# Designs tried in a protein design run: peptides against a protein of PDB entry 4HTP. Part 38

Target 1, 231 residues: chain A of PDB entry 4HTP
Amino acid sequence: SQTVASHVPFADLCSTLERIQKSKGRAEKIRHFREFLDSWRKFHDALHKNHKDVTDSFYPAMRLILPQLERERMAYGIKETMLAKLYIELLNLPRDGKDALKLLNYRTPTGTHGDAGDFAMIAYFVLKPRCLQKGSLTIQQVNDLLDSIASNNSAKRKDLIKKSLLQLITQSSALEQKWLIRMIIKDLKLGVSQQTIFSVFHNDAAELHNVTTDLEKVCRQLHDPSVGLSD

## One batch from the design tools (peptide; made by RFdiffusion4, then SolubleMPNN)

Design b1_p12_1_s2 (from b1_p12_1, 5 letters changed)
Fold by OpenDDE base, seed 2:
Formats: sequence, structure tokens, C-alpha cells
Structure b1_p12_1_s2 (fold): chain B 231 residues (1-231), chain A 12 residues (1-12)
Amino acid sequence: as target 1 above (231 residues)
Amino acid sequence: STEHLEKLIESL
């Protein structure tokens, strides 16, 4: 079955998140999120114009924007140290070299960028001169790979976890990887609250989530911003 | 901008 997420590049989400992060004011942050959401809804309507009662929704994107609310996918079992080691291996970085040490010691960076404690930013600067300029993954493909990671973590299949991570990394730009890391670690640092994201999505979203704790149900039931919970 | 998504919509 075709979904909006199968057509939307992961790069488009990452670019939106980057704009949100760079924006100073709440209003500007909201605008960037709203623009992405509105485009998604328009695409949904166009894609499904001849099909009523589809289960497709904003959920594939929402679960990446609010990864701390993920309940369907089990834990990844991935920490910054694991990612650091993986990047050192994949990029063939000298272990005692500057870039390897930056990744391993991300909590106490010696650099002037002020990115202390933000592994994703440290990784971004290491990756930028070494990675593809444009990624090729869709939002659906990213979610599929993340599902694989979680499943294999539960099954204690470390080799298969590595395989999926390598696929994510090799098909993503440095910017996309920055955001992917933040999604995995579950800290996007957008500068907007969960409540704000829900409020922009739908007026009743926060309430429905508080009751159900089911992000997919929230996205599906409140897909239309004009239809409330009481309707 | 969401121009890329808009182009995708137009391609449908």
C-alpha cells in the first residue's frame, strides 16, 4: 500500500527540523513545522483522492519528530559510544586522530564550536566533508530500518543491527545523519515543547495523547484539523 | 521551504 511516507524524502524532514532549530522565536519555529505539516496533508489528499478510509497518516513523521513518545518500536540499544566506534570504523578514522577523539570525547570537546555534549553536532562536522551531499532515503525507509534495529536489538543480533545502521549512514547526508542520531538518542533539541508540536498538529492532539499514549491513534484520528474528538 | 514536496504533489 502506498503511503505519504514512502514518497517523502527523509532529507525534507531533516531540512525542516534544521530550520526549526535555527529559528529563534517560537512563532518562526511553529511556521516551519506548520509548512511541512500542511504540505504533508496536501500530499495525502492528492495521493489518496480516490481512496477513503485509509490508515495512512502523519504518524511516520510524527514518531521521528517526537521520538521520546515512541511506544510501538522497542529500544534500539544504541548509545553515543557505539555510534562513535561505528563511525571511526566506517570512515577509517585514525583512532588517535583528531576526529576519532572528537567523537569518543564528545562530552568534553576541545573544539571552538561550543557543541559540548551534543554528539550529533560533533558527528555532523566530522561527516560533512566525508559524506554524500544528498541522501536517498524516504521517511518510510528510515522507519523500516529503525524497526529492524529495534527488532534485532531485542533478538540480540548485533551484526544485523550494524547492517541496518550502515545502510542508514551510507545513504544519508551529514545533515540527515545529525538528525537521525538525535532521533535514535531521542533528543532533537528543537527548542519547542511537545505541547506546541501537538497544538500545531491539532487542537485536541495533546488531550488525546494524554488519554491514549498512542501517537499513531492521535495522528490517525486527528488527521483532519477541522474534525475534533467530539465529532 | 517545502518546495520539494510541492513538486511531488504536482507529479501525482
Scores: peptide ipSAE 0.092, ipTM 0.813, DockQ to the pose 0.654
Fold by OpenDDE base, seed 1:
Formats: sequence, C-alpha cells, structure tokens
Structure b1_p12_1_s2 (fold): chain B 231 residues (1-231), chain A 12 residues (1-12)
Amino acid sequence: as target 1 above (231 residues)
Amino acid sequence: STEHLEKLIESL
C-alpha cells in the first residue's frame, strides 16, 4: 500500500533537521519540526482520503529523528572508522592526504570550524565538493536500506552491508549524508530534547512511549493530535 | 521550508 514515507524525499527531512540544528531558540526549533509534521499529516490525509483504516503513520520519519529509540531494527555494526575507510575508498582520497586524515582523525581538532569529535560534520565538508547536489532517496528507501544493513549485520554479510551503504552514499547529497551518518551513529545533535519532540508530536506521546517503549505504536495510536490516550 | 512536500501534496 501507499505510504507517506514512499513519497517524501529524504532531502526534505534533512533540510528540516538542518534548520532545527541551526536555530538558536527552542521555539524556532519547535516551529521547524511542527511545520514538517503538519505537512506530513496533511499529506497523509490527502493520500489516504478514501482509506481510513490504514497503519501508515509518522513512524518512518520519527525513527530517523529519534534513532536512539529504535527497537525494531537491529544494530548496524557501523562505526565512524568504518565510514571513514569507506569514504576514502569511494572518493579515491589519497591515504595520507588532508581529507583522508581528517576523516580518520575526526576526534582531533584540525581547523577553525570546531568540528572535532563530530564525524558527520567533517564528512560533510569532505563530501560537499565531491558528491551530488541533490539526492534521490525517499524516507521509505532510506529505511529499507537501513533495514538491509541491520539484517545483513546480523547475518554477518559484510559485502551486502557495503552494498547498501554505497547505495545510500551514491544517491545522497553531502547534507543528506551528514544527517544519515548521525542517524546511523544515533546522535543528531539537534539541540532539542526527546521530550520536546514527543510533546510537539502529541501531548500523550511521552506517556505512551514510557509505558510501551514502542515508537511505532506511539506514532500510530497518536497519529491524530486531537485524539488522546483516553479516547 | 516544507515547499517540496507541499508541491507533492498538490500533485496528488
């Protein structure tokens, strides 16, 4: 069946996350998230206008925004060092070159940007002049590829993990890859709390999550912001 | 902005 996630570009989520991160105030961060969420809900209503009994929800986006709460997908088995080596190979970076060394030594301060310890930001600057300006992946496709990575990690299929990672990388802009890395590492650095994200999504979301620890259930049961847990 | 998503909604 059709899902909102199968239509929404991953770039739209990433641009929203970028706006949230760049915003200084809590209110501005909330506004950017709310605008994305409201647009998602509006799209859902339009897409499912003639089909009221659907299981489609904000879950595909929410699990990328709150990746630390992921319970359906198994561990990726991916670390920054693995990604660094993959980028060096994929981009054909000289091993002893400045950019390769930045990726490998991402924890060491190397410049004025203050990006030490933030692998995703270091990767962004390396990727920006070398990758696509516009990605082609939907949120659904990103989740499918991440599911593949987790499944193949469990099955110890390193070749297939690399294949899925290459698909993610080659079909994503530098900005999208920055956020994808943060999703995989499970640290978005948004400057807004989990509680705030839940509160914007639905007034009862934090409570339901505390009881169930099921992010999909939270997104599905509380899809309508006007319908509470007691309803 | 959510301009791209809004355009997608209009295409439905």
Scores: peptide ipSAE 0.086, ipTM 0.812, DockQ to the pose 0.663
Fold by OpenDDE base, seed 3:
Structure b1_p12_1_s2 (fold): chain B 231 residues (1-231), chain A 12 residues (1-12)
Amino acid sequence: as target 1 above (231 residues)
Amino acid sequence: STEHLEKLIESL
């Protein structure tokens, strides 16, 4: 069956996350998230207008927005150091060069932007002049690749992990890679709490998640903001 | 904005 995630570009999610991060106030952050969510729900209704009982939900996006709550996938086994080495190899960066050293020593304040300790921001500035301006991946494709990474990590297939990572990298803009890195490392730095994200999604979302710890169940059962947990 | 997604909706 068709899913909303198979139609939504990963770039659209990343642009939303970027707007949220850049917003100064809680109200503006909420507005950007709500706009994306409302558009998603509208698309869902249009896509599934002839199908009443679908399991499709906001889950494919929600699990990327709240990656700390991921329970379906096993661990990726990916850290900043692995990504740094991969980028150095892929971009053919001189090992003793400025950009390679920035990636390897991302915790040291070496940049003009004050981004020390944020690997994703360091990577963004290295990638910006070197990557595609527009990515080609959908949210579903990103999730499929992340599933592959987790599965292959469990199977200790390092070569296949690298293959999936290369596909993610080569089909993504610098901005998309910034957010993808944060999703993998499980720290988006949005400046908005988990509770706020749930409250915007549905009034009962936090409660249902506290009981079930199942993000997919939360997204599916509370897909309609007008239908409560007790209904 | 979500203008791109709105265009996708219209294309359905």
Scores: peptide ipSAE 0.083, ipTM 0.810, DockQ to the pose 0.659
Fold by OpenDDE base, seed 4:
Structure b1_p12_1_s2 (fold): chain B 231 residues (1-231), chain A 12 residues (1-12)
Amino acid sequence: as target 1 above (231 residues)
Amino acid sequence: STEHLEKLIESL
């Protein structure tokens, strides 16, 4: 079945997240999220115009925006040190070189950007001059690859984990990889609370999530902002 | 900007 996520480029989500992160005011952050969400809903309505009772929802995007609330996908088993080693290998970085050391020692401030402790930002600056300018993955494809990673982690298939990671990396821009890393590590640093995200999504979203702890149910049941829980 | 997504909608 066709989903909105199968049509939406991952780059569009990342651009939205980047705009949210760069926005200083809460109102501006909310605006960027709302614009993306409204466009998503509009696309959903157009895509599913002739299909009633579809299970498609904002969930594929929401689970990437609120990765700490992920309950369907099991642990990735990926830490910053693993990613650092992978990037050093993939980019053929000298192990004693500045960029390799930045990735390995990401907690130590070595630069002017104040990015200490944020591995994703460190990786971004290393990747920016070395990777594709434009990614090719959809939100669905990103989720499929993340599902593969989680599944293979559970199965202890390290080679297949590496394969999926390489696919994510090689088909993503530096900006997209920055956000992918944050999604995997489960810390987006958007500067907007979970409660705010839920409130923008639907007035009853926070309540339903508190009861169900099921992000997919929240997205599906409250897909229409005009239809409440009591309806 | 959601212009890119809007273009996708128009392509449906």
Scores: peptide ipSAE 0.076, ipTM 0.807, DockQ to the pose 0.629

Design b1_p12_1_s3 (from b1_p12_1, 4 letters changed)
Fold by OpenDDE base, seed 3:
Structure b1_p12_1_s3 (fold): chain B 231 residues (1-231), chain A 12 residues (1-12)
Amino acid sequence: as target 1 above (231 residues)
Amino acid sequence: STEHLEKLIEEL
């Protein structure tokens, strides 16, 4: 069956996250998230106009926005050091060069931008002059690749993990990769709390999540903002 | 903006 996530470009989510991160104050951050969510719901209604009882929901996006709450996928087994080495190899960066050293020593304040300790930001600036300008992945495709990574990590298939990572990297812009890295590392640095995200999604979302710890269930049961838990 | 998603809706 068709899903909203199969139609929404990953770039659209990343641009929304970028706007949220750059926004000053809670109100503007909330506005950007709400606009994306409302558009998603509108798309859902249009896509499923003639189909009742679909299981499709905001879950594919929500699990990327709140990756710390992921419970369906097993661990990726990916750290910043692994990504650094992969980028050095893929981009053919000189091992003793400035960019390679920035990636490997991302915790050391070597940059003018104050991005010390944020690997994703350091990677972004290395990637920006080297990567394609527009990615081609949908949210569904990103999730499929992340599922593959988690599954192959569990199976200890390092070669297949690398293959999926390469697919993600080669089909993504520098901005998309910045956010993808943050999703994998599970730290988006949005400047808005989990509680705020849930509150914007649905008034009962935080409560349902506290009881079930099931993000998919939260997204499915509370898909309609006008229908509460007691209904 | 979410203008891109609005265009996708029109293409359905």
Scores: peptide ipSAE 0.103, ipTM 0.825, DockQ to the pose 0.655
Fold by OpenDDE base, seed 1:
Structure b1_p12_1_s3 (fold): chain B 231 residues (1-231), chain A 12 residues (1-12)
Amino acid sequence: as target 1 above (231 residues)
Amino acid sequence: STEHLEKLIEEL
């Protein structure tokens, strides 16, 4: 079945997240999220114009925006140290070189950017001069690859985990990889709370999530902002 | 901007 996520570039989500992160005020952060959500809903309506009973929803994006609420996908088994080693290998970085050491020692202040402890930001600056300017993955493809990683982690297939990670990395810009890392580590650093994200999505979203703990149900049942829980 | 997504809608 056709989904909105199969059409929306992962880059569009990442650019929205970047705008949210860079915005100082809550109102501006909310505006950027709302604009993306409204565009998503508009696309949904256009895509499904002739189909009344669809299960498609904002869930594919929401589970990437709120990765700490993921309950369907198993654990990735990926840490910053694994990613650091993978990047050093993939980018053929000298092990004693400045960039390799930045990735491995990401918790130590290593420069003027003040990004100590934020592996994704350190990775971004290493990747920026070395990666594609534009990625090619859709939100659905990113979720499929993340599902593969989780499944293969459960199955103890380390080789297949590496394969899926390489596919994510080689088809993503430095900016997209920054956000992908944050999604995997489950810390987006958006500067907006989970409650704010739910509130913008739907007035009843926080309540429904508190009861069900099912992010997909929240996204499907409250797809229409005009239809409440009591309806 | 969501302009890119809007263009995708027009292609549908």
Scores: peptide ipSAE 0.101, ipTM 0.819, DockQ to the pose 0.664; fails the geometry check
Fold by OpenDDE base, seed 4:
Structure b1_p12_1_s3 (fold): chain B 231 residues (1-231), chain A 12 residues (1-12)
Amino acid sequence: as target 1 above (231 residues)
Amino acid sequence: STEHLEKLIEEL
């Protein structure tokens, strides 16, 4: 079945997240998220105009925005060190070179950017001059690949994990990879709380999530902001 | 961006 996520470029989500992160005030952060959400809902309404009983929802995006609340897919088994090694290999970086050392020693401030401890930012700067300018993945495709990674991690198929990671990397811009890394590591550093995200999504979202701990149910049941939990 | 999604809607 057609989903909104199958049409929305992952780049659009990443751009939104980037705007949120760069915004200083809570109000501006909320605005950027709201704009993306509203556009998503509009797209949903258009896509499903003749099919009102669909299970499609904001869930594919929400689970990437709130990756710590992921309960459907299991752990990726991916850490910064693994990604560092992968990038060194993929980009053919000299192991004793500056960029390789930056990735491996990401916790040590070596640069002027103040990005110490943020592997994704360090990776971004390494990737920016080396990666494609525009990614090609949809949100659905990203989730499919992440599902594959989690499944293969559970099955201890390291080679297949690497394959899926390579597919993500090779089809993503440096900016998209920055956010993808943060999604995998489960730390987006948006500067906005989970509660705020839920409150913008739906007035009853936080309550429903607190009871169910099911992000998909929250997104599906509260898809329409005008329909409350008690309705 | 929101504009990009709006364009995608028009393409449906």
Scores: peptide ipSAE 0.093, ipTM 0.820, DockQ to the pose 0.715
Fold by OpenDDE base, seed 5:
Structure b1_p12_1_s3 (fold): chain B 231 residues (1-231), chain A 12 residues (1-12)
Amino acid sequence: as target 1 above (231 residues)
Amino acid sequence: STEHLEKLIEEL
């Protein structure tokens, strides 16, 4: 079945997240999220115009925006050190070179950017001159690859984990990889709370999540902002 | 901007 996530480029989500992160005020952050959400809902309505009973929802995006609330996908088993080593290998970085050392020692600031402890930002600057300017992955494809990583982690298939990671990396821009890393590590640094995200999504979202702890149910049951829990 | 998504909608 067709899903909104199968049509929406991952780059569009990442651009939205980037705008949210760069925004200083809460109101501006909310505006950027709302604009993306409204566009998603509009796309959903157009895509499913002739289909009233669909399970498609904002869930594919929401689970990437609130990765701490992920319950369907098992642990990735991926840490910053693993990613650092992978990038060094993939990009053929000299092990004693500046960029390799930045990735490995990401907790210790070596430069002027104040990005200490933010591996994703360090990776971004290393990747920017070395990767594609535009990625090709949809949100669905990103989720499929992340599902593969989690499944293979559970199965202890390190080779297949690497394969999926390579696919993510080679088909993503530096900006997309920055956000992908943050999704995997489960820290987006958006500067907005979970409660704010839920409140923008639907007035009853926080309540339903508190009861069910099921992000998919929240997204599915509260897909229409005009239909409440008591409706 | 969401302009890219809007273009995708128009293509649907």
Scores: peptide ipSAE 0.104, ipTM 0.822, DockQ to the pose 0.638

Design b1_p12_1_s4 (from b1_p12_1, 5 letters changed)
Fold by OpenDDE base, seed 4:
Structure b1_p12_1_s4 (fold): chain B 231 residues (1-231), chain A 12 residues (1-12)
Amino acid sequence: as target 1 above (231 residues)
Amino acid sequence: STENLEKLIEEL
């Protein structure tokens, strides 16, 4: 069945996240998230106008926005060091070169950007001059690849993990990869709390999540902001 | 962006 996530470019989510991150005030951060969410719901209504009782929801996006709440997908088994090595290999970076060392020593401040400890930002600057300007992945495709990574990690298939990572990387812009890395590492650094995200999504979302710890259920049951838990 | 989603809706 068709899902909203199968149509929404991953780039659109990343651009929203970037706007949220760059916003200084809570209100502005909320606005950017709300705009994305409202557009998603509108698209959902249009896509499913002739189909009642669909299970499609904001979940595919929400699980990327709140990756620390992921419960369906098992651990990726991916750390910054692995990604660093992968990028060094993929980009054919000299091992003793500045960019390779930046990736490997991402915790050490090497420049004026203040990005120490944020591997995704370090990676972004390395990738920006080397990657495609526009990615081609949908949110669904990103989730499918992440599912593959998690599954293959559980199966200890390192080669297949690498394959899926390469697919993600080669089909993503530097900006998209920045956010993808943060999703994998489970730290988006948005400057907005989980509770705020839930509150914007639905008034009852935080409560339902606290009880169920099931992000998909939260997204599905509270898809309509006008329909509460008691309804 | 919201604009991209709006365009996608129009294409549905």
Scores: peptide ipSAE 0.078, ipTM 0.801, DockQ to the pose 0.760
Fold by OpenDDE base, seed 1:
Order: C-alpha cells, then sequence, then structure tokens
Structure b1_p12_1_s4 (fold): chain B 231 residues (1-231), chain A 12 residues (1-12)
C-alpha cells in the first residue's frame, strides 16, 4: 500500500530537523516542526483521498524524530567507533590523517567548531566535501534499511549490516548522514523536549504514549488533531 | 521550508 513515507524524501525531514536545531527560541523550533507535520497531514489527505480506512500515519517520521521511543525495531548494535572505522574505510582516509583522527577521537576538543563529543557534527564536516549534495532516499527507504540493520544485528550477520550501512551512506548527503547518525545513536540534539513534540503532534499524544508506550498507536489513533482520545 | 513536500502534493 502507498504511504506518505514512501513519497517524502529523507532530505526534507533532515532539512526540517536542521532548521529546528539552528533555531534558538522554542516558538521557532515548534513552528518548523508544525510546518513539516501540517505538510505531511496535507499530503496524507491527498494521497488517501478515496481510502479512509488506511493504517498510514506519521509514525515513519515520528520514530526517526523520537528514536529513543522506538520499541518495534531491535537494537542496531552500532557505536560511533564502528561508524568512524566505516567512514575511514569508505572514504579511504589516511589512518594517521587529520580527518580520520577527528572521527576516532571525536570526544577530544579539536578547537575548530566546538563539536567535541558530537560525532555526527564531526562526521558532517568530514563528509561535506566528499559526499553527494543531494540524497535519493525516502523516509520509508531509510526505515527499511534501519530495520534491516536491526534484524541483521540480532542475527549476528555483520556483513549484511555493513551492506545496509553502505547503502544509507552512499545515497545520502553529508547533512542527511549527520541526522542519520543521530537517529542511530538516538540523540538528535533538537533543543525541544519529547513533550513538546507530542504536544505539537496532538494534545492527547503524551497521555496516550504514557499509557501505551506505543508510538505507532499514538500516531495512528491521534492522526487527526481535532479528534481526541475521548471521541 | 516544506516546498518540496508541497510540490509532491501537486504531483499526485
Amino acid sequence: as target 1 above (231 residues)
Amino acid sequence: STENLEKLIEEL
């Protein structure tokens, strides 16, 4: 079945997240998220105009925005050190070179951007001059690849994990990879709370999530912002 | 901006 996520470029989500992160005020951060959400809902209505009984929802995006609340997908088994080594290999970086050392020693302040401890930002600057300017992945494709990584991690198939990671990396811009890394590590650094994200999504979202701990159920049941839990 | 998503809506 057709889903909104199968049409929405991952780049659009990443651009929204980047705008949210760069915004200083809570109100501006909320505005950027709301604009993306409203556009998503509008697209949903257009896509499913003749099909009211669909299970499609904001869940594919929400689980990437709130990756710490993921309960369907198993653990990736991926750490920053693994990603560092993968990038060094993929980009053919000299092991003793400046960029390789930045990735491996991402916790140590290098004095340039103040990005110590933020592996995704360090990776971004290494990737920016070396990667595609525009990615080709949809939100659905990103989720499919992440599902593959989690499944293969549970099955201890390291070769297949690497394959899926390479697909993500080679089909993503530096900016998209920055956010993808943060999704995998489960720390987006948006500067907005989980409660704020839920409140913008739906007034009853936080309550329903507190009871069910099911992010998909929250997104499906509260898809319409005008229909509450008691309706 | 959500211009890219809006364009996708127009293509439906």
Scores: peptide ipSAE 0.079, ipTM 0.799, DockQ to the pose 0.636
Fold by OpenDDE base, seed 5:
Structure b1_p12_1_s4 (fold): chain B 231 residues (1-231), chain A 12 residues (1-12)
Amino acid sequence: as target 1 above (231 residues)
Amino acid sequence: STENLEKLIEEL
């Protein structure tokens, strides 16, 4: 079955997240999220116009926006040090070079950017001159690759994990990789709370999540903002 | 902007 996530570029989510992060005020952050959500719902209505009772929902995006609430996908087993080594290898960075050292020592201030401890930002600047300007992955494809990583981590298939990571890296821009890293590490640094995200999504979302702890159920049952939990 | 999503809707 066709899903909204199979059509929406991952780049569009990342650009939205970037706008949210760059916004100073809560109201502006909320606006950017709401605009993305409204567009998603509009696309859903158009895509599923002739199909009732579809299981498609905002869940594919929501689980990337709130990765700390992920319960379906198992642990990735990926740390910043692993990613650093992978990038050094893939980009053929000199091991003693400035960029390799930045990635490996991401916690230490390099004096250039106030990004100490944010591996994703450090990676972004290393990747920006070396990566494609536009990625080709959809939100569904990103989730599929992340599922593969989690599954292969559980199965201890390190080679297959590397394969999926390489696909993510080679098919994404530097900006997309910045956000992908944050999704994997489960820290988006949006400056907006989980409660705010839920409140914008649906008035009953926080309550339903508190009871069920099931993000997919929340997205599915509360897909329509006009239909309440008690309806 | 949501312009990219809007374009995708028009293509559906």
Scores: peptide ipSAE 0.078, ipTM 0.800, DockQ to the pose 0.665
Fold by OpenDDE base, seed 3:
Structure b1_p12_1_s4 (fold): chain B 231 residues (1-231), chain A 12 residues (1-12)
Amino acid sequence: as target 1 above (231 residues)
Amino acid sequence: STENLEKLIEEL
């Protein structure tokens, strides 16, 4: 069946996350998230206008926004050091060069942007002059590739993990890769709490998640903001 | 940010 996630570019989610991160106050952060969510719901209604009782929901996006709450996928087995080595190889960076050393020693202050310890930001600046300006992946495709990575990690198929990572990297802009890295590492640094995200999504979302710990169930049952848990 | 989704809705 058709899903909203199969139509929404991953770039649109990343642009929203970037706006949230750059916003100075809680109110502006909430506004950007709400605008994305409202647009998603409108698209859902249009896409499914002739179909009742669909299982499609905000879950494909929510699991990327709150990756620390992921329970369906097993561990990716990917750390910053692995990504650093992959980028050095893929970009053919000199091992003793400035950019390779920045990626490998991302915890050491380099004095350039004050982004010491944030691998995703360091990667962004290395990638920006080297990557495509526009990515081609949908949210569904990103999730499919992440599913593949988790599955292959469990199966100890390092070659297939690398293949999926290469597909993600080669089809993504530098900005998209910044956020993808943060999703994989499970630290988005949005400056807004999980509780705030849930409260914007639905008034009962935090409560339902506290009971079920099932993010998909939360997104599906509380898809309509006007329909509560007791309904 | 919503402009792309609005275009997609119009294309449905």
Scores: peptide ipSAE 0.082, ipTM 0.810, DockQ to the pose 0.724

